# Ledger of designs, part 53: peptides against a protein of PDB entry 6J07

Target 1, 107 residues: chain A of PDB entry 6J07
Amino acid sequence: GQRGWFCGSVSQDLRQFWVAEGGTISDPRAADFLFSCDASHPDTLRIYQSLDYIEDNATVFHAYYLSAVANAKIKNSVALGHFILPPACLQKEIRRKIGSFIWEQDQ

## One batch from the design tools (peptide; made by RFdiffusion4, then SolubleMPNN)

Design b2_p18_3_s2 (from b2_p18_3, 8 letters changed)
Fold by OpenDDE base, seed 3:
Structure b2_p18_3_s2 (fold): chain B 107 residues (1-107), chain A 18 residues (1-18)
Amino acid sequence: as target 1 above (107 residues)
Amino acid sequence: SANMERLRALNERLREEE
């Protein structure tokens, strides 16, 4: 499915793009994809604290993925796996190991 | 940490499925 949940940190433009591409917007429990632009936003924090996330049944993606898709010549050329948004407490270690996140490089 | 290991595994799985 293509049901998406959006943190309040995500712009309306990106939400509109999701819908324009055939997606729907739902609550986190029903969503197939969870999008956020801020790991410290209260909406996103609630996801990280949820049982689904703790049990590895949920993944949060940075909404910049949608921007990348919108601007790509071939939309399916953008790898969703490169846009996983981890909790803030883990980001420093991740950057040390694999480098800056894609959304930070293009800011 | 356990969280980092889980994240790495998930990220790798998603990349492999792309």
Scores: peptide ipSAE 0.025, ipTM 0.556, DockQ to the pose 0.101
Fold by OpenDDE base, seed 2:
Structure b2_p18_3_s2 (fold): chain B 107 residues (1-107), chain A 18 residues (1-18)
Amino acid sequence: as target 1 above (107 residues)
Amino acid sequence: SANMERLRALNERLREEE
């Protein structure tokens, strides 16, 4: 599928890119992909609190991935797995083990 | 598009590895 949900923290430009690439925008339950730029945003927090997420049936990705995909001809590779956006309570532990997140490195 | 298909394929791989 090509259905995506977007947190309010995601810019309109990235949403427009998604649609331009053939994607549609849907509610979280119907979405194939969940995008956010802020793990602490209320919209994203609702996802983390949802039964689907708690039961590991949902994954939130940082929308910066879409920016990387848009510029893929310039970048050598883009790995979606590096753009998983976990809840804030897990981020410190992840940084200790694998380093800073990609979206933080480019800031 | 090619980019959208790539995104979908990568996500499916991640789900299979979980």
Scores: peptide ipSAE 0.093, ipTM 0.626, DockQ to the pose 0.166
Fold by OpenDDE base, seed 4:
Structure b2_p18_3_s2 (fold): chain B 107 residues (1-107), chain A 18 residues (1-18)
Amino acid sequence: as target 1 above (107 residues)
Amino acid sequence: SANMERLRALNERLREEE
């Protein structure tokens, strides 16, 4: 399915793009994809605290993925796995090992 | 950390599924 939940940190433009591409917007429990632009936003923090996330049954993606897809000539060229948004407490270690996140490079 | 390794594994899995 293509049901998505969006943190309040995500712009309306990206939400509209999701719908334009055939997606629907749902609550986090029913969503297939969870999008956020801020790991510290209260909406996203509630996801990280949820049982589904703690049990590794949920993944949060940075909504910049949608922007990257929208701007790409070939949509499949954008790897969803590069846009996993981990909790803030893990980000420093990840940056040290893998490098800066993609959504931070274009700022 | 274990959590970081889990994330990396998830990233790899998602890339393979695309």
Scores: peptide ipSAE 0.025, ipTM 0.556, DockQ to the pose 0.107
Fold by OpenDDE base, seed 5:
Structure b2_p18_3_s2 (fold): chain B 107 residues (1-107), chain A 18 residues (1-18)
Amino acid sequence: as target 1 above (107 residues)
Amino acid sequence: SANMERLRALNERLREEE
């Protein structure tokens, strides 16, 4: 399914795009996909603290993925795996090893 | 670190699925 949860950090435009593409919006427990634009936002922090996330049964994706899909000529050309949003405490080490995140490159 | 390896593996898996 395409049930999505959205952090308050995600714009209404991206939420509307999700729905326009056939997605629905749900609470995080029922969602198939979790989207956020801010790993430090209280909504996202609650996800990171949840048992589902701690037990590796949940993944948070940066909502910039939806923007990339919206702007891509071929929607499937955008790899969701490039948009995993880890907790802030891990991001510095990740940048040292694999470089800046894709959503940071146009900033 | 273990966390980095976990994230790398997850990213790789998701990239391969698409």
Scores: peptide ipSAE 0.024, ipTM 0.553, DockQ to the pose 0.138; fails the geometry check

Design b2_p18_3_s3 (from b2_p18_3, 11 letters changed)
Fold by OpenDDE base, seed 3:
Structure b2_p18_3_s3 (fold): chain B 107 residues (1-107), chain A 18 residues (1-18)
Amino acid sequence: as target 1 above (107 residues)
Amino acid sequence: SASMERLKALDAALKAQE
């Protein structure tokens, strides 16, 4: 199934795309996928503070993934792993070692 | 890691539209 939770930072367009592709919207605990566009948004911060996340049983993804999928010729060609959204405290170090996040770059 | 395992599972599930 495609159960997704969305931070308030995610646009309605992306949520609608998710539903159009067969997804459903759920609370974070029931969701298989957690989407956000802002690691500092209160909704996302609550996820990072949750037991599930702390115990590595949850992952937050940048909702730009859905935009990338929507614009791709092959829907399954976009790698979800490139869209992991880590807490803000880790992002600076990640950029230093790996480079800018994909959602910060032009396609 | 547990995180990577979950990521792989989620990626596969999403692509399969599970």
Scores: peptide ipSAE 0.051, ipTM 0.627, DockQ to the pose 0.246
Fold by OpenDDE base, seed 4:
Structure b2_p18_3_s3 (fold): chain B 107 residues (1-107), chain A 18 residues (1-18)
Amino acid sequence: as target 1 above (107 residues)
Amino acid sequence: SASMERLKALDAALKAQE
């Protein structure tokens, strides 16, 4: 699908890129993809608290993926799986086991 | 576009895992 939901933490530029590539913007329930730049943003927290997410029927991705995709028109392919954005309460443990998130490496 | 097509492919892969 091409339906995306965006947290308020996501810039207008990335939203516009999504639409320019043929995507549409929808509410979280209808969305095929959920994008956020801040796991602690109230919009994203509502996703994490939803039954769909708790039952593993939803995944939140860091919107930096879209920036990487935009640049990948010239560069190598980008793996969406590297951009899964977990709740803040889990991030410390994940960093300990796997390392820093890809969107943090370019900070 | 190529970018959106890649997203569709990834979406399909994710759904196949579920």
Scores: peptide ipSAE 0.089, ipTM 0.658, DockQ to the pose 0.091
Fold by OpenDDE base, seed 1:
Structure b2_p18_3_s3 (fold): chain B 107 residues (1-107), chain A 18 residues (1-18)
Amino acid sequence: as target 1 above (107 residues)
Amino acid sequence: SASMERLKALDAALKAQE
């Protein structure tokens, strides 16, 4: 299935794109994919504090992934793994080791 | 860190699924 949860930080346009591509919107526990545009948003913070996330059964992705897919000539060329959105406390270390996040480069 | 290793593992797993 293609069930997605969306943080309040995600625009309606990206949500609509998800649905247009055959996705559905659900609560976090039922979702196959979790999307956010802000690791510090209360909605996203609740995900990071959830048992599913703590037990490594959940992953949060930056919703910019959907924008990248929408604009790509070849949709499969966009790797979802490049859009993993970690908690803010880890992002500085990640930037130091592998560079800026892809969603930050186009800003 | 352990957290970084977890993220790398997740990334690898996702790429394998694609």
Scores: peptide ipSAE 0.023, ipTM 0.574, DockQ to the pose 0.108
Fold by OpenDDE base, seed 5:
Formats: sequence, structure tokens, C-alpha cells
Structure b2_p18_3_s3 (fold): chain B 107 residues (1-107), chain A 18 residues (1-18)
Amino acid sequence: as target 1 above (107 residues)
Amino acid sequence: SASMERLKALDAALKAQE
């Protein structure tokens, strides 16, 4: 399935793209994919605090993934794993050890 | 860190699914 939940930080355009590509929009518990543009947004923070996330059964992705797919010359070249959005408290350490996030590189 | 390892594992798993 292609059920997605969207943080309020995600634009309507990206939501519409998701639907246009065959996706549906659902609540976080039913969603296969969780999208956000802001790890500090209250909607996203509630996800990080949920049992599903704490028990490693959920992953939040940066919605920029959808933009990258929409604009990609080769759609299959966009790897979803590159767009994992961790809590803000972890991001500095991640940047130090792995490098800058993709959505930051294009800014 | 444990968090870093989790992210790497998730990334690898997701890439394998694509």
C-alpha cells in the first residue's frame, strides 16, 4: 500500500503529488509512510513520542523526497533512505559523522 | 551511537526494497 501521513509543515503541492502518484492520505497509525518538513513541528514531535516510533516500528521521512521524485530525470534514482528525518536533537551528530542531509544541500 | 546505527540500518533496508 501507499498510505501516507503528512505533517502540517508539508505543502499542499507535495500532498497533491503524492495523491497524483497513486497515494492516499491517512492518520499516522494507518500510514505506511510519514512525511514532514520540520522535525520540530508539533505534529512531528507527536510522532517521535508515539509508541510505534519509540519501538522502532515507524520512520519519518523528509517530504523533500517527493519534490526530488517529481523533478528527477530518472525517478528510480531517488532513494527514500536518504530522506530519513530524525529528531532535531540527533541531527548535529548525524551531520558530523555522515554528512549534511540532502534537503540541506539543495538550499 | 545507537541512533546512528538505527538510521544506517533503515537506510540500507529501504534501499534494498527499492
Scores: peptide ipSAE 0.023, ipTM 0.572, DockQ to the pose 0.112

Design b2_p18_3_s4 (from b2_p18_3, 8 letters changed)
Fold by OpenDDE base, seed 5:
Structure b2_p18_3_s4 (fold): chain B 107 residues (1-107), chain A 18 residues (1-18)
Amino acid sequence: as target 1 above (107 residues)
Amino acid sequence: SARMERLRALDELLRKQE
């Protein structure tokens, strides 16, 4: 399916794009995809604290991925792995090893 | 559409993580 959950940090435009492409919006327990733009937002923090996430059965993606998909000219040119949104406590070490996140480079 | 196909690719990748 194409059920998505969205943190309150995600713009209405990106939510509308998801729906326009055939997606539906649901609660995080029923969702197939979890999107956020802020690892420190209370909505996203609740995901990180859930058993599904702690047991590594859930992944949060930065919603900027949807923007990249919408604007991409080449099929499959956007790598999903670049848009994994880890908890804030891990981001500093990740930046040290692989550099700034892709959503930070366009800021 | 091309956008829909990219979303399908996302779906496939996420399901493979399960």
Scores: peptide ipSAE 0.044, ipTM 0.611, DockQ to the pose 0.081
Fold by OpenDDE base, seed 1:
Structure b2_p18_3_s4 (fold): chain B 107 residues (1-107), chain A 18 residues (1-18)
Amino acid sequence: as target 1 above (107 residues)
Amino acid sequence: SARMERLRALDELLRKQE
């Protein structure tokens, strides 16, 4: 499916791009894709607290992924795994081992 | 399109969780 949920931290432009690519916008429970630009935003925090997320049945992706897709002429390939947006409590450790997130480098 | 291909890849990734 093409159902997506968007945190309030995501710009209207990225939401519009999603819709332009055939996506629809829904609540988190019905959504197939979850997008956020801020792991500390209350909307995103509620996702991390949900049973679906705790049971590893949900993944939050940084909405900058959509920007990368939109700019495919510049980015020939997009490593989906690098756009996973983990809870803030895990980000420091990830940066220590792997380095800064892509959205932090490009923005 | 390349855009849709990337979205399908995302779908594939999430489908593995279900």
Scores: peptide ipSAE 0.041, ipTM 0.599, DockQ to the pose 0.082
Fold by OpenDDE base, seed 2:
Structure b2_p18_3_s4 (fold): chain B 107 residues (1-107), chain A 18 residues (1-18)
Amino acid sequence: as target 1 above (107 residues)
Amino acid sequence: SARMERLRALDELLRKQE
């Protein structure tokens, strides 16, 4: 399916792109895809605290992925795995091992 | 479209995780 949940940190433009591509917007429990631009946003924190996430049945992706998809005519490839948005407590360790996140490189 | 293919790839990834 194409049911997506969006943190309040995600712009309306990216939400509109999702809908334009045939997606629908739903609550996090019904959603197949979870998008956020801020791991510290209260909306995203509630996801990380949910039973589904704790039991590894959910994944949060950085909404910058949608921007990359929207601009696919410019970028021929997208490293989808690099758009996983982990809790802030894990990010420093990840950066140490594999480098800065892709959404941080374009800042 | 390329856009839809990428979204489907994401869908497939998440389905495999579940």
Scores: peptide ipSAE 0.046, ipTM 0.603, DockQ to the pose 0.083
Fold by OpenDDE base, seed 4:
Structure b2_p18_3_s4 (fold): chain B 107 residues (1-107), chain A 18 residues (1-18)
Amino acid sequence: as target 1 above (107 residues)
Amino acid sequence: SARMERLRALDELLRKQE
């Protein structure tokens, strides 16, 4: 499906792009895709605290991926993995292993 | 379209994690 939830940190432009591509916007529990631009935003923190996330049944993606979809070539599964937005407490170790996140580049 | 294919790939990634 194409049901998406958006953190308040995500711009209206990216939300509109999602809808233009056939997506719908829903609450976090009904959504298939969870998008955020800020792991520290209160909306995103609520996701990380939810049972669905704690039980590993939910994944948060950085909304920058939608910008990449709009403006770049198709990316492979490895590249898609770089758009997973983990809680802030895990990001330092992830950067050590795989380098800086894509959304932290090109700024 | 290429855009829809990218979204499909995202969907496949998500399903693999479930």
Scores: peptide ipSAE 0.036, ipTM 0.594, DockQ to the pose 0.085

Design b2_p18_4_s1 (from b2_p18_4, 9 letters changed)
Fold by OpenDDE base, seed 3:
Structure b2_p18_4_s1 (fold): chain B 107 residues (1-107), chain A 18 residues (1-18)
Amino acid sequence: as target 1 above (107 residues)
Amino acid sequence: SPVMERLRKLDEELKKQE
């Protein structure tokens, strides 16, 4: 599906791009994709605290993915897997093991 | 690592969505 939920940290431009690409915007429970630009935003924190997320039935992605796709000459050149946005408490350890996040490199 | 295990699970979920 193409239902997406967006944290308040995500710009309206990125939301509009999602819709322009055929996506729809929904509540997090119905969403196929969860987008955020801030793991510490209250909206995102609520996702991390939800049963769906705790039970590994949900994944949060950094909305910068949409920006990358919008700017890419070939949409498939941007791998969604590189944009998984884990809780802030995990990010330090992840950076230590696999390096800085892709959205941090371009910021 | 628990962190890497979580990341693996997330990757698996991503594959399901794609």
Scores: peptide ipSAE 0.043, ipTM 0.590, DockQ to the pose 0.084; fails the geometry check
Fold by OpenDDE base, seed 2:
Structure b2_p18_4_s1 (fold): chain B 107 residues (1-107), chain A 18 residues (1-18)
Amino acid sequence: as target 1 above (107 residues)
Amino acid sequence: SPVMERLRKLDEELKKQE
C-alpha cells in the first residue's frame, strides 16, 4: 500500500511530495507508513502509545527521508531503514551503539 | 514511482520480521 500518516510536525511540502509520488494520506490505523519530524510531538507520542505500536505492528519514520529522496539524484540510494524514529527514551541508547541519526548529521 | 517501490520492498521486509 501507499497510504501515509503524517505528524503535525511534518511540513506541507513533504506531504505534497508524498502525494506527487503516488501516495495517499490517511489516519494512523489505515496508514502503511507513519512519518514524523519530532518524536516529542503530541501526534507522534499518541502513535507510540497506541496498541499497534506497543505490539510492534507499527514503525515511525523520520519525514526527513522524503526530503532526502526529493533531493537525491538516485532515489534508490536512500535507505528508509536508516530513518526509523524511535521514542525519545531509546534515542540515547541507539546513538551510543550506532551513532547519530542521519537527520541530525545534516544539521 | 521509485520511491513507492522502495517503500513497498521495505514494508515487505518489515512484515517478514514479525
Scores: peptide ipSAE 0.190, ipTM 0.728, DockQ to the pose 0.125
Fold by OpenDDE base, seed 1:
Structure b2_p18_4_s1 (fold): chain B 107 residues (1-107), chain A 18 residues (1-18)
Amino acid sequence: as target 1 above (107 residues)
Amino acid sequence: SPVMERLRKLDEELKKQE
């Protein structure tokens, strides 16, 4: 599906890009994709604390993915899997093992 | 690693969404 939820940390430009690409904006429960730019934002924290997320039925993606897609010559060349936004408690260990996140490298 | 295990699970969910 093309239903997306957006944390308040996500710019209006990226939201508009999502809609321009055929997406719709919905609440987290109905969303196919959850986007955030800040794992510590209250909106995102509520996702991490939700039953769906705890039961491994939800994934949060960094909204920078949309920026990368918008700027990519070939949209399909951007791998969504590289933009998973884990809770803050996991990020330090992830950086230790696989390096900095893509959105941190480009900013 | 519990961290990598969690990431693996998230990756699996991503595959379901795609």
Scores: peptide ipSAE 0.042, ipTM 0.589, DockQ to the pose 0.080; fails the geometry check
Fold by OpenDDE base, seed 5:
Structure b2_p18_4_s1 (fold): chain B 107 residues (1-107), chain A 18 residues (1-18)
Amino acid sequence: as target 1 above (107 residues)
Amino acid sequence: SPVMERLRKLDEELKKQE
């Protein structure tokens, strides 16, 4: 589906872009995609604490993905997999093995 | 839209990796 949930850390501009592209906004339980800009935001923390997430049935993506798509000439060239937003407790180890996240490189 | 179609394809790929 095209249902998205947005953490309070995500700007209204990115939410509007989602809707303009044909998406709808829903609660986390009904959403097909979960977007956040802050792994430490209370809204996102509630996702990480949910059974769906703990059981690996949910993934949080950094909303910067939508910004990258909006600004790309070829929208299909942006890889969603590079924008997975893991809990803060895992990010240090991930940076050690893979390097800095894309959203950190452009800020 | 191209965005939604890309998201659909990527979502399917993510599910295959589970």
Scores: peptide ipSAE 0.177, ipTM 0.724, DockQ to the pose 0.097

Design b2_p18_4_s2 (from b2_p18_4, 8 letters changed)
Fold by OpenDDE base, seed 3:
Structure b2_p18_4_s2 (fold): chain B 107 residues (1-107), chain A 18 residues (1-18)
Amino acid sequence: as target 1 above (107 residues)
Amino acid sequence: SARMERLRELNKELEEQE
């Protein structure tokens, strides 16, 4: 099964899509996938400060991934790795290296 | 931190795959 945690910054529509696709919603400790739309949201900040995250046992993904999957015409065409949501302190450096994040390009 | 360094390296790998 797919267990997901959602930051408060994620819309109900995306959460419902997750469930409709067979996912379940759980707390961060039990979740296999962590979704957020805001690296500065208190919910995600708590994730970044958690032992699981510090120990490299957790990754936060931007919830826009779910929107991309919902709109994808080719199965498995959306790469989850492109939706890694790093802490705010790293985002400037990453943008300088590889450009704007995929979720920022459609804004 | 070590975690931040790993994140940087991960992004480098993603960059190489694109």
Scores: peptide ipSAE 0.162, ipTM 0.705, DockQ to the pose 0.090
Fold by OpenDDE base, seed 4:
Structure b2_p18_4_s2 (fold): chain B 107 residues (1-107), chain A 18 residues (1-18)
Amino acid sequence: as target 1 above (107 residues)
Amino acid sequence: SARMERLRELNKELEEQE
């Protein structure tokens, strides 16, 4: 699917890139992809609190994935799995096991 | 945590599909 939801933390440029690549923007319930740049943003927190997310039927991705795709000469070289944005309460534990997130390494 | 483990597994699955 190519329907995406965007947290208010995501820049308009990344949203425009999504649309330019053939994606559409929808509400979270209809979206195939959920994008956020801030796990603590109220919009994203609402996702984490939703039944779809609690029941493991939804995944939030960091929107930096779109930036990485836009800048990559080979789009398939960017692994979507590396851009899963977990709730803040899990991030410290995840960092201990797999290291810093990709979107944090460029900061 | 169980939730963290599920996320790690999901990461692997998504990486394999890319």
Scores: peptide ipSAE 0.144, ipTM 0.686, DockQ to the pose 0.145
Fold by OpenDDE base, seed 5:
Structure b2_p18_4_s2 (fold): chain B 107 residues (1-107), chain A 18 residues (1-18)
Amino acid sequence: as target 1 above (107 residues)
Amino acid sequence: SARMERLRELNKELEEQE
């Protein structure tokens, strides 16, 4: 299914795009996809602290993925894996190894 | 943590695919 949860940091436009593409919005426990634009937002922090996340049963993605999909001619050409949003404490190490995240390059 | 280690592994895999 296409059940998505959205952090308060995600714009209404991206939420509307999700619904327009056939997605539904649910609470984090029922969601198939978790979207956020801020790893330090309280909503996202609660996800990182949840048992589902700690036990590797949940993944947070940066909502910029939806923007990339919206702008892509081929919808399946955007790699979801490039939009994994890790906790802030890990981001510095990741940037050192693979460079800046995609959502940071246009800022 | 185990979760953090898995995330590091995923990013290594992405680096290899690029």
Scores: peptide ipSAE 0.162, ipTM 0.706, DockQ to the pose 0.092
Fold by OpenDDE base, seed 2:
Structure b2_p18_4_s2 (fold): chain B 107 residues (1-107), chain A 18 residues (1-18)
Amino acid sequence: as target 1 above (107 residues)
Amino acid sequence: SARMERLRELNKELEEQE
């Protein structure tokens, strides 16, 4: 199975979609996927400060990925890698290099 | 700081993944 952790910034609807698709909810340490909608949320900040994250053993994804999957005609057409949510302090640098994030383009 | 340097290196990896 696929285990997911969700920041408090993620809506109930997206959490329910995850479960409906066969996912389970777990703590960050046990999770296969970490989802957040806010890099500045205290829950997400704690992830960024963890050894697992700092050592590149954990990745936070923007929960908008789930919305994109839900709306996609072909589910596999949505690349999870495009939804990596980096710490706020790095986002400006990333935007300068590769452009705006996908979740920002639809805003 | 050492932490920030590690995050910057992680950022490089993230850029490759995106």
Scores: peptide ipSAE 0.149, ipTM 0.713, DockQ to the pose 0.060

Design b2_p18_4_s3 (from b2_p18_4, 6 letters changed)
Fold by OpenDDE base, seed 3:
Structure b2_p18_4_s3 (fold): chain B 107 residues (1-107), chain A 18 residues (1-18)
Amino acid sequence: as target 1 above (107 residues)
Amino acid sequence: SPRMERLRELDRERREQE
């Protein structure tokens, strides 16, 4: 399914794009995809603190993924895995091993 | 890391839902 939850940090334009592409918007428990633009936003923090996330049953993705898809000539060429948005406490270690996040490179 | 490996697995699962 294409049910998505959106943190308040995500613009309405990206939400509208999701819907235009056939997605629906739902609460985080029912969502297939969780999108956020801010790991420190209260909405996102609540996700990180949820049992679903702690038990590795949920993943938060940076909503910039949707922007990348919107601008891609080949939509399937955008790898969702590059847009995993981990909690702030893990980001430093990830940057050390993998490098800067793709959404940070475009800033 | 084991954490990153798990995230990659989750990514695969999410892609299958698209």
Scores: peptide ipSAE 0.024, ipTM 0.593, DockQ to the pose 0.145
Fold by OpenDDE base, seed 4:
Structure b2_p18_4_s3 (fold): chain B 107 residues (1-107), chain A 18 residues (1-18)
Amino acid sequence: as target 1 above (107 residues)
Amino acid sequence: SPRMERLRELDRERREQE
């Protein structure tokens, strides 16, 4: 399915792209994908604090993924795993082990 | 780390939903 939830930090352009590609917008519990542009945004923090996330049943992705897909000739060339948006408290550790996030590289 | 491994698993699960 292509049900997506969007943090308030995500632009309308990216939301519109999601819908244009056949996606729908839903609440977090019904969503297949959770998108955010800000790990510190209250909407995203509520996800991180939810039981589903704590029990590792939810994943938040940086919405920049959608921009990358929009600009790619082949959708599968964009790895969704590179756009996992973890809580702020874990990001420093991840950068140290894996490297800077893609959305930070293009800033 | 265990946390990173779980994130990778979650990624796989989300890919399967596409």
Scores: peptide ipSAE 0.024, ipTM 0.598, DockQ to the pose 0.141
Fold by OpenDDE base, seed 2:
Structure b2_p18_4_s3 (fold): chain B 107 residues (1-107), chain A 18 residues (1-18)
Amino acid sequence: as target 1 above (107 residues)
Amino acid sequence: SPRMERLRELDRERREQE
């Protein structure tokens, strides 16, 4: 499905794009996709602290994914996995091993 | 990294849901 939850850090434009592409907006527990633009936002922190997330049954994605899809010549060229937004405590390790996140490179 | 491998697994799972 295309049920999405959005952190308060996500702009209304990106939310509207999600809906325009056939998505719906739901609460985190019902959502197929969780979007955020800020790992430190209280909304996102509550996700990271949830049992679903702790048990690896939930994944947070950076909402910049939607912007990338909107601007891509080929929509399928945007890999969702590149937009996984982990808790702040893991981001340093990821940057060290893989490099800066895509959303950090483009802004 | 075990953590990175887990994230890749999560990505695969998300793609399977689509």
Scores: peptide ipSAE 0.023, ipTM 0.591, DockQ to the pose 0.099
Fold by OpenDDE base, seed 5:
Structure b2_p18_4_s3 (fold): chain B 107 residues (1-107), chain A 18 residues (1-18)
Amino acid sequence: as target 1 above (107 residues)
Amino acid sequence: SPRMERLRELDRERREQE
């Protein structure tokens, strides 16, 4: 599917890129992809608290993925899995076991 | 944690689908 939900933390430019690439914007329940730039934003927190997420039927991705795709010479060179955005309470452990997040490396 | 293991699995699955 190509339906996406966007947290209020995501810029209009990235939303427009999604639509320009053939995507549509929907509510979280109907969305195939959930995008956010802030794990602490109220919109994203509501996703983490939902039954779908608690039961591992939903995944939140950092919207920086869309920026990376837009700037990539080959779109398939950008792996969506590297942009999974976990709740803030898990990020320290994940950094220790897997490494720093891509969206933090450019800062 | 169980959640971290699930995230690693999702990462692998997403790569395979691309």
Scores: peptide ipSAE 0.024, ipTM 0.594, DockQ to the pose 0.117

